# Peptides against a protein of PDB entry 7UQJ, part 147

Target 1, 160 residues: chain A of PDB entry 7UQJ
Amino acid sequence: PELYQNFNITPPRGVLFHGPPGTGKTLMARALAASCSSDERKITFFMRKGADILSKWVGEAERQLRLLFEEAKKHQPSIIFFDEIDGLAPVRSSKQEQIHASIVSTLLALMDGMDNRGQVIVIGATNRPDAVDPALRRPGRFDREFYFPLPDVKARFKIL

## One batch from the design tools (peptide; made by RFdiffusion4, then SolubleMPNN)

Design b2_p17_5_s3 (from b2_p17_5, 6 letters changed)
Fold by OpenDDE base, seed 4:
Structure b2_p17_5_s3 (fold): chain B 160 residues (1-160), chain C 160 residues (1-160), chain D 160 residues (1-160), chain A 17 residues (1-17)
Amino acid sequence: as target 1 above (160 residues)
Amino acid sequence: as target 1 above (160 residues)
Amino acid sequence: as target 1 above (160 residues)
Amino acid sequence: PPPPRTPPAPLTVEIPP
């Protein structure tokens, strides 16, 4: 919120962080949450893993997504970070259609239902932007994408 | 243990790492576990996510906490790291009261039941210290707090 | 694969990353996955936590390991990263014998059953190599070990 | 015991090149 407010940028509803694993997407999502949090404005950070939502909540994943967005809205300004969002919203392939399609449809509806005035930012992190349902990558959803290149091998050796 | 022994400091039962997300709380908890582990004293590091304990163990989270503390006590010197502890022990808000209250009460009892002589350190990491039940932040529990400020933007750009 | 191919090194079936927590084992496993992935060869990275496999899959952990290895084989070249593998394959202590022993035996069989020609690398990360069943540390399994020393306190302060 | 939760789909994390 504040970062976007200070830049006179309307906060996107959704930001997709994509890039190779270990490029710090999760760290950056967290760091963004942190940099947007000041003493005056504590940002509530919600982290979920895409595969955890699917696997933990078979038959209730839709309800859990609804609850998450409701809770994020209650605790705004807030960030919902979906780590490994490709696990939550895989590209619709014919064989696992019904469960994934319902969850994706719920996430789409929740992102569409976010008032532009809500200080809720959704960050999806994936290593596979092409494995994310294209419907999520449309305007009003994950309409901004940030590519995280591999830091040069030299940079990795300094992190390790 | 050793760090505290070398400084003649009684190891706190619990340490709360708080600060904006991506400030390296998890990394530091791990690094502390590491720096307290020497060739002579291998520290057993237990990592749990607060939200994972709640979500995985609906109806058994209390038992899982008990087992975790028992296992940590068996493998002492040990560190129990709760990442995102605000997910495990949220401030008691009226509507989700019973399940969260039972888990928090169990965690409180387990922390209180740790003999001061036990070489078990509990580290809680949160981005929201105010979202952690104040009962956990009392003496004999998470009675030490470490604030992790955002690394300067310059430091983040070197990590990415 | 490519890293090993370029160096004329037969990819080990398993690599154990060990060292103090927060030494970047998980980050390195991801970075290795990333550096082995080129435009021509996308590596599929599977991440599992040892304790999550045990705890989520009481009575099905063996099946989950089988499914994981089958899927890794389907999506080769692939990396299976077991974070906190000591949680999956603890040293056989007498009292919790049956469940852990079955899971370890399944993991052993799966690692032994990987054709040397399979472009599947298994990376186990642990803070406690001595807490990993020695049977996993044998040739044809986790037969290569990489120690992650604590980065000098100076390096940690730059990461934080 | 709560029914074994269905395996998380393997997070195929394609590492983009």
Scores: peptide ipSAE 0.010, ipTM 0.166, DockQ to the pose 0.077; fails the geometry check
Fold by OpenDDE base, seed 1:
Structure b2_p17_5_s3 (fold): chain B 160 residues (1-160), chain C 160 residues (1-160), chain D 160 residues (1-160), chain A 17 residues (1-17)
Amino acid sequence: as target 1 above (160 residues)
Amino acid sequence: as target 1 above (160 residues)
Amino acid sequence: as target 1 above (160 residues)
Amino acid sequence: PPPPRTPPAPLTVEIPP
């Protein structure tokens, strides 16, 4: 938060961590939360898995998203981390359109409805950024993307 | 592989990576695969997600497991990494018994059927080791468990 | 060890993991220890923090290092992991010279005194390799360096 | 089906200061 305020940078509402699986996206999100947490300012870290929101909350996924964003807003400053966000908002394939469309629409509305003054950051992690609905990757949503490259094979080889 | 051969050590058939989410279990499995891969000896890394095997291959999950193990055997030395293995072999709760019982039985048989001479290592990652069927955690299967603690807060603070 | 023996590579006495904090250096060291540990051959993993050796053992840090290396030698094959090794062997700044010089000298002597036949690997992790005494980075000590790259800088800057 | 159990409390990772 202060990092963004002091630099006159509007805090990104949404950050997409993308890259091959096991590039440390989840670890990085936790580390960012940890490091932005000072003695005076604890950051509340909310972690959800995209597939878990769909599978555990069949028919209530929208309500669970709303509750998550409300809870994050109540516990500011906060980070909402969606692990495997492609599981929550997959590219609209014809066979699952309605349920996904409603969840995507709800997530879009929640991200759009985040006041710029709110100290809530949303981090989505995916291994397939192109499998995330392009509507989520627009300005004001997941408008910032971070590629997590595989640690170069040379960096791996030296470890052995 | 050679590490185990030269030490007269039977390579563990299965290794369970467990610990809080975002402790880098997947990163570690990839780094291990990369590390054990030298210029002369590339280790083939197979990654599957437990929930994907169940959800994408309803009724074919057993066949997909067999194919995966055959492919891993053909491409020795190899690592099979199951991310979220608790999603593939959840503790048998009374209500989902049949489909899970068949998949668990197939995975057990595949792990038991791995020749000790095979350079195939199976790594399972879970956030909930107690949610994995205890039959998978027996000797000759996932008999080795690695706890991934949360990086200590001090280790996190240096990350930023 | 045997990975190195089979390749006619003298096992490195010391490996320096360096890179930005939270690149998984500690995680990697633990998983390497874990992966090299088989049913028949458990690798004993010793973890110490450079700053903890200095701060907890004021006046006994040398003795604690000797005991650590003796214990690692008794429990071969073993890995000694120094997290934040720059805290143990900082570049000799004028104000802390004597105590650090003695500890660095002891660590150098312990690394030099490791028999090539000993299955003890020393892994040092640092975020600041240039803050480690150059004497530790010489052949026969931490002669292998592994850079843990940040997941692309673009990934950090947009989070900040 | 019993109401989905209260979502496990946000892992308030109280990142200790």
Scores: peptide ipSAE 0.006, ipTM 0.297, DockQ to the pose 0.072
Fold by OpenDDE base, seed 5:
Structure b2_p17_5_s3 (fold): chain B 160 residues (1-160), chain C 160 residues (1-160), chain D 160 residues (1-160), chain A 17 residues (1-17)
Amino acid sequence: as target 1 above (160 residues)
Amino acid sequence: as target 1 above (160 residues)
Amino acid sequence: as target 1 above (160 residues)
Amino acid sequence: PPPPRTPPAPLTVEIPP
């Protein structure tokens, strides 16, 4: 947020962190939220897991997404971090289509409905960018993607 | 600790985790603490922030460091994690010299005074290894350094 | 594995990492896998997300779990890390019962079928231990639980 | 004398038994 504000750059609405599991995507999102929080401007960090929104809120998942985005907008500048966004928004063509389709549609609408003036960044983390609905990966949504490689075996060997 | 003890390797007294903010240094330190905790041998994890020791304990920072090391020794095997150790032990030549010099000297003495039999590992995390007093980075102190790379610069450049 | 082997401790078959989201459970499991891998004995780290096994492998999830455990056994010493295990094994009484019940039963059988000689540790990570089927939290399965507290609000307020 | 300020609690990873 602040980095983009300082450059007069429209902050990307959505950023997709992808890479092998435990490459630090969640950690990076938290760290970005922390690093973008200055003493003067605390960024509110909202975190949800994709699977949690589906499993906890069966029948209310859409409402909970709407509430999350409203809360994020109310507490702007804010980051909404969807950990495991592939659990929230699997590709529309999967056999669990009906329940997932409504949630995906709601997430799409919420990302599209974020006015360019909203200091809300959505970060999605996934181990499988290809499992995320391509509609979410379009411009104006998760239009930026970041690959988190496995830390090289050499870095692992030095930690050992 | 245990990994090094099982190999008859003198456990490093100090390990410096360095790398850009949010690369997972703090989390790795916590991870190491929990990983080294077996059912039979719980590693006690002590966490302090460098800036907290200075700001909360003005005039008692040295005493609090001594107490921390004694507590860690009492609860061995233990890990002392200094998050943001550059805030605790800035380079001696910086204009905040007098207060920082005493704390640095105390930390040096505490790290030097750890008997080789002490199952106490000190992990320092910093975003700026060059801001850490070189005396702390010497053998017998933070003699091992681990770089936490940013996930690929292309990822960062696309976030920017 | 190695830590437990060196102590002649039967490695716990299953360890449940639980705590608030982004407390570092996934990173901990990776760090464990890294820290337990010596130069001589590389621990093979298998990672799956609970929701992924369900969503990618609809109708094959059980087979994929079996293959995962066989692969882990083949590459022992190994760690199987189930990130978001609550997504794989929700409490049986939830209305999504049929598909989840079979996967839970398979996971139970696989954990029970791990010979005590198998150098395979299963780590489950969840934000909601109470959402995990209690049958998985029994002795001989995820019989060890590790709470990952949120860094104290004060530590969080200073990271923010 | 003011009560000794309790050092910030160790982040004990409590392993329940």
Scores: peptide ipSAE 0.000, ipTM 0.204, DockQ to the pose 0.078

Design b2_p17_5_s3 (from b2_p17_5, 6 letters changed)
Fold by OpenDDE base, seed 3:
Structure b2_p17_5_s3 (fold): chain B 160 residues (1-160), chain C 160 residues (1-160), chain D 160 residues (1-160), chain A 17 residues (1-17)
Amino acid sequence: as target 1 above (160 residues)
Amino acid sequence: as target 1 above (160 residues)
Amino acid sequence: as target 1 above (160 residues)
Amino acid sequence: PPPPRTPPAPLTVEIPP
């Protein structure tokens, strides 16, 4: 509480984790969910993959997003974690099909429709923040971005 | 701020991170330390290992804990992270040496002696929460527990 | 295997993860194990702690290391992760007991005895790479090192 | 001598398809 009180920070509706793959974005999101979850206040953690929402739920992705946000609201405090959110919400300027535009529009509306009093945090993770629609990166949405640096370039190349 | 303000949650003096090994407890504690640390308000992150305090500081562990808490208070806002806190503060019912009981007693007193207004958060990480002395898990101490699940099979993919 | 096969990269027998504590070394090792595992090729992840091998297996640490490497070879593709490897294999020049020298010798022999064709990766994590015996950091052993920097102050702020 | 502690079981990381 006090840690937040001192910062006069409106809780971000959305947080964008970005950085090279393997920098721990997904784990950080899970660990945040864990770290916000007390014995008295369990945080419900919802994890979805951007590409999975598009590929598995063709034609229902919007409905599934709505249901996800409703379920997150029902089980608040909650975290919705979108891994690979660039797969869900690509830049509109990319010649990507009309399907992406509607899903992005739905996600924008869902993020905008969260009351500031709602105990629902949306975390998006991407390896390509510039591939995420800039409309999602605006205040009241993913207005906070976290760079997960590579352990320096030379390091990662040797693991893979 | 508001996320915590709306919760009427007294900032936990202590947070217990528990879960299987390599679920990112230490990383999360560091990420929390840094996520609390603005350009204006740097959080000082103190990391100690439970077993290291016992093994490296035989006979001085109590003094070192006191110094750690004093230094954390001096450099507030601060986070004290105890990795493997079950190694520092094992359950008193275990036939473990008198040394553990005194260290646990010192840690209890230090956690109780933190003013609620102190910008010092204590994070304990363990793979075995049930191996942590229940006295540490009481209100005003590690009164919040966070389960770090193994990322289920699907979730691990997303750390890379 | 395939990840390495496609890159014409001789899989490093050993990788040293080093950097400040809680920079995600253990997590990265698990994430690597997860990302290299496919539905068709599950990677077996063996995690051991350097200090635990010394403290829990007094007099049997060498045998336990041998068994660990045999089990890893039996369950290949596999990753052996040594957390806090500086606790297992301290610098020989340190006035540390003869026990450490024999364990280091065994670990050296086990790493050297891994066929380049073996799908066993050894990952050592340490906060103090200079505390690791230089003999372990030579080609054919931990010949690749990864610095895990502290995420800079700015990146962390937004998680909380 | 304390019985040889069986090494903790390997964590099999299944990767989803």
Scores: peptide ipSAE 0.006, ipTM 0.245, DockQ to the pose 0.059; fails the geometry check

Design b2_p17_5_s4 (from b2_p17_5, 7 letters changed)
Fold by OpenDDE base, seed 5:
Structure b2_p17_5_s4 (fold): chain B 160 residues (1-160), chain C 160 residues (1-160), chain D 160 residues (1-160), chain A 17 residues (1-17)
Amino acid sequence: as target 1 above (160 residues)
Amino acid sequence: as target 1 above (160 residues)
Amino acid sequence: as target 1 above (160 residues)
Amino acid sequence: PPPPRTPPAPLTVEIPA
């Protein structure tokens, strides 16, 4: 409840941050996690890179996802941030079908298995929303999408 | 052609972003990739950390670099961003000579083997341009360098 | 000596940057490393993610930490930046006790074993200072803490 | 021992336009 009040949004299970790379998706996900942490309420932020889960944990990626969600639930209120989630959950129809399919199905099951009462938000960041399995973009999963436009040239000079 | 028009530079094979850490090199490389993507032309962005290639792929780093460049060529127009490239291509004279020498030689060969017609740009980010093998900083490789100065203290307060 | 003069602080062995995620901890650590690098004195910046050390180096994380500190000492003056250090050094009492305990003990020993004469600074960034083992927050380790407050809503729009 | 050689999933990050 209260974690979601800090988001000023009806509690999505998952939020997809999409937009061009370096539009601050990772920075914003971090800043949001920050904003929702108060002295009274520390939010546990988990960051995983989609690529890193696939590449570090070959054959164990599903187990690592399960452990991540268990840890997030244990440390609630929490945010799980998947940076480059398109690296973790490519469209099932891509020629690397089998290994990706099991990881995507595990992530789907974990997102579906989140009790709406759990103060766990999942934020996925992608540069390629269309490269994310459409099953992840359904209601009850990543059902809110935030587009991060390129900062105007003037805004870039403030980040530099 | 068009990818390079978006860079407003004669197409370098490689661009070295150097400057102090957190000066936005990674953010800028990403923002550039984003700026060059249009609705009509999606640019494929590949991000690798230099240290991650060395550490994850001990004895296979050369193969992973080859696969990365092949994939980038397959998904052109594309950007390969090496974050912390000094971790991937330390100066050959450093006492970790042999393992690093073969990876550096592979990266050199891959950059030299990029057809000038390929819409693949390689961006290397480093905090230590002098820790990068000078052979990588030669014409036809990382032949353009962009210095990212520290934002002035006043600019830091805007990034904080 | 001189590295620490650039920090304008009595040389801590370790500095903990804590605060909400995306408050620029990583950016500041990087910017500090940058500010301390001059044309006359290049500081070697090492970045590691806590979660990456745990996950990439299962059973070798201790060795990788040792190698990191050896490399930092070899390339002094240097900064070791641990991003998301709470992922590397969770509180020992957490149910993942054994694997984390050995890594934390290794990090403790490495920080204790830093000769005060070594121009090596360790910066840990965390969103969760209370998730960091209190033993790391003792004098001679991460004995200086810098809180990174959330930028006001108006400041966020300048980082985006 | 060297970290287990986990083959990378091809990290094709298409930047949407």
Scores: peptide ipSAE 0.017, ipTM 0.190, DockQ to the pose 0.085; fails the geometry check
Fold by OpenDDE base, seed 3:
Structure b2_p17_5_s4 (fold): chain B 160 residues (1-160), chain C 160 residues (1-160), chain D 160 residues (1-160), chain A 17 residues (1-17)
Amino acid sequence: as target 1 above (160 residues)
Amino acid sequence: as target 1 above (160 residues)
Amino acid sequence: as target 1 above (160 residues)
Amino acid sequence: PPPPRTPPAPLTVEIPA
């Protein structure tokens, strides 16, 4: 509470976690969900993969997003974590344009429709922030971005 | 800021991160410390291991705790992170009772002595919340608990 | 296995994760264990703390290391993660020399005895790589080191 | 001598396909 109060920062509707794969983005999101839960106030953590929404729910992806946001709103306080959000919301100029454009538009509308008083945080994780539609990275949406650096380039190269 | 303002939630003096080992408790605490730091307002992050305080500072553990809290107070806003807090503050009923009891009492007093207006957050991490003295888990101390689940099978895939 | 096979990279017998505490070393090790698992090929993740091996297994630490490596070999593909490996294998010149020297010698022998064809990866995590015996940091042992930097101050600010 | 404590069971990490 106080850490937030002191900064007068409007809670972002969305936070973009970006950085190389395996930098702990998903884990950080889970740990945030955990760290915002108290015994008195459990945060509901919703996790979806961007690619799973597109691949499993062909033609229903928009509806599934709406349902996800409704469920998150019903179970406030909530975190919606989109892993691989670049799979859900690719840049509109990528050749799979039309289907992605409608899903992105739905996600934009859902993020815009979240009242700032709503206790729903959206976290997107990507390895490719530049592959995420810039419209999602605007104020009132994923307006905060977190770079998860590789442990130094020399480090990662040696684990694999 | 606003996320917590809107909740009317008194900032916990302490937060207990618990869950299976290597669920990112320590990383989350560091990420929290850093995420509360701005270019204008750096949060000082103090990290100690419970076992290190007991093993390295035999007979001085209480003094080291006092110094830690004083230093955290001096460098506000601050986070004190106790990793493996079950090692520092085991349940009083564990047969190594006397030395642990005084350390726990000191930690309790230090947590109770933090003004709610103080910009010091205490985070304890444990794999065994039930091994932490229940007195530490009361309101005004570690009154918020965060379960770090094992990233579900699906969630583990995404950390990489 | 496949990740390593595909790159013609001889899997390191050991990888040292080092950096400031709570930079996600343990988490990265778990995430690596996860990402290298498939539905077809589960990786068994063994986690031990260096200090726990010394404190809990006084006089049996060598045997426990042998059993750990045998079990990891039996459950290939496997990751052995030593958290706080500086607690298990301090520099030989540290005054608690004799007990540590035998444990280090056993660990060295176990790492050297791992056939490069074995699907066992050893990951050591430390906050103090210079506190780890240099003999462990040689080729065929922890011959790869990963620095986990503190996530930059700016990256951290946005998670909270 | 205290009975040999069985090492804690390995954590199997399943990765979904």
Scores: peptide ipSAE 0.005, ipTM 0.291, DockQ to the pose 0.060; fails the geometry check
Fold by OpenDDE base, seed 4:
Structure b2_p17_5_s4 (fold): chain B 160 residues (1-160), chain C 160 residues (1-160), chain D 160 residues (1-160), chain A 17 residues (1-17)
Amino acid sequence: as target 1 above (160 residues)
Amino acid sequence: as target 1 above (160 residues)
Amino acid sequence: as target 1 above (160 residues)
Amino acid sequence: PPPPRTPPAPLTVEIPA
């Protein structure tokens, strides 16, 4: 309850941050984690990179996702941030089916198995929402989406 | 001597940057490296992520830390930046003892073995100074700490 | 052709972003990816960290680089961003020869094998252009270099 | 020996209160 109140968002299991690269999705996810942590309530922030989960854990990615969600649940209130989630959950294309399908199915099951009473938020960041498996963008998963527009070229040059 | 003069800080073996996530600790560490590099004195900047050292090098993390410090010494003046150092050196909890303890003990020994005459600065960044092993926060290790407050919400929106 | 037109750069196989750490090289690479992506032409942005490729994939780094370039080609127009490329392709020093040499040779071969007709840009970011293997800085590889000066201390404080 | 599968590091960042 309270973690979600601090986000001023209904308790989604997942939030998808999407927008062009360099729009600060990762920074915002970190910032949300920081703004929701108070002296009274420390939030545990887990960061994973989608492509890193797929590539590091060939054959163990499912187990690592399970462990991640278990750790997040153990250390709640928690945020699980998947940076570049399209690297973890690419749209099921016919040629990459088995490994990606297993990892995506595991992530789906973990998000579906997240008790709505748990103070765990999952934030996925992508530059390509259309490259994320549509099954992840359904209710009870990444059912909230936030678009990060390109900062105006002037805003970019002030950040650079 | 001179690397530390450029930092305008007494030669600590280590500096701990702590503060909420997204407060720019990583950016500041990079920025310090940059500001201390002149045309006359190029600083070698080593970046490692604490959690990446632990996970990548299960059973070799100690050797990788040794190699990192040797390389930093070889390429002095040098900065070793540990981003998310709490991932490398978590507080010794009873359940994760052996692997973490070995890595932490190795990091301690490496920091203790750093000749104060060497132009190597170690910067650790964490969102959780309390999750860093207290042994690392002792004199001759991370004995300087800098707090990075949350940028005002307005400052965040200008970076995003 | 068109990806390179959007960059307003001749089709280099690779661009080296170099400059002090925290000068926004990573942010610029992401920003370039974003500015070159339109509603009509979504650019696929691949991010890898040099040190992560070396350390994660001891004995498989070459295969992972091949897979990365194949995926980038498959999802063209694409940007491959190597952050901290000096961690992937350190200058060949006599003592670290075998593993680094194989990975560097693979990256060289992949960049050399990139058909100039492919809409794949490789961006390497480093704080240490001199720590990058000179073979990577040759024509047909990272043959364009952009220096990122330190933003004035005032600009840094606005980003932090 | 098979290349050590580097487990992705749990980035547990406890945001201090």
Scores: peptide ipSAE 0.009, ipTM 0.173, DockQ to the pose 0.101; fails the geometry check

Design b2_p17_5_s4 (from b2_p17_5, 7 letters changed)
Fold by OpenDDE base, seed 1:
Structure b2_p17_5_s4 (fold): chain B 160 residues (1-160), chain C 160 residues (1-160), chain D 160 residues (1-160), chain A 17 residues (1-17)
Amino acid sequence: as target 1 above (160 residues)
Amino acid sequence: as target 1 above (160 residues)
Amino acid sequence: as target 1 above (160 residues)
Amino acid sequence: PPPPRTPPAPLTVEIPA
């Protein structure tokens, strides 16, 4: 509720922050956590790196995702931030292993299972929005996308 | 290693954040520190202001730089953030005092001495990239530059 | 003093961060607090939401503003961040209640009462700079404005 | 080592009062 007032958006279940590296995606997620935190109401910020969930938790990644969502629900209001979410949820059309398909399916189910009346926001950050499984980008999941362009690419090209 | 994965770049020894004041250079540096920090793996964020190293540590600035790099190495993974790095490393072609030449030479040596396989990132922030000694901007030093434009100056001019 | 050196600006009493939602205004404020914090010198970051000061503290909002400024002064160096400052200080030309006029007048007086030699920065964030009372945007108050555009609106329009 | 059974602790963004 109040958490979403800061977004000036219909309560998204998930927000995709996409854009080139170093555009402030992770930063924005933390700022949202911080901006929605008052002395009376601390927002709990959960951060996971997509690739780390796959690499550190081989065979337990689904369980860790479930625990993360339960912990976020327990500590409402909360933000779950997935950095490099394309590492968690690669496009299913990629020849990537059955393991990714299970993790993606778990994440889909967890996002679908979020009560929109809850005080949990999921933020996914990626440099490659097109590498994120399109199923995650549907309504009721990462249904809001915020492009974090490189602050004017023209200005970067002046330095190369 | 993992620290550099977030950058989607070949492991830079140093990253120059340059752009106008209030473009989020310091913000990005902290966000990178924060984004790479998990509960299991805190990234140590060292911050120094370029002008402060010169002004507070007259005659000890070289020693303080050495200590800073050793402490950053000890607390890996770490980020060393130099705010106003142009204040530490003014262009050698400027008639600035011999003191600056020694400090710049120390910083060059420290950056050259960084193991690219280490988990230390050096971030320099400046509003004046052209005021930074070109020797610092060479490969193996601040070899990656991120321009932080004012988020579209055109939009600032609409408000003036 | 040192706090303002990071801004590369004449010591503002207040900085208005304006721009669309999710442009990193709150984020920048926290990063400034963090960037100016060293291990030796923690900057105290006070955050208030403009609408919350009005809604939670009906009849005490002026007192709460005074207490906030005194607490910020006590914990120097400090940043007072007003998120959604347009909610605190609506344009006086709006038919908004006498209550807003009193709160705005209190905020004006508090900002005018800030010693520019002090180590307190006031940051106001808004999505609607034109909805902020012009009296707050005068010299000696929010006299520095930083536009946080959506990182190139053109890039957002490519995603809609 | 077995993967940790508990997710890492939440990062609480502490805002000083």
Scores: peptide ipSAE 0.000, ipTM 0.201, DockQ to the pose 0.067; fails the geometry check

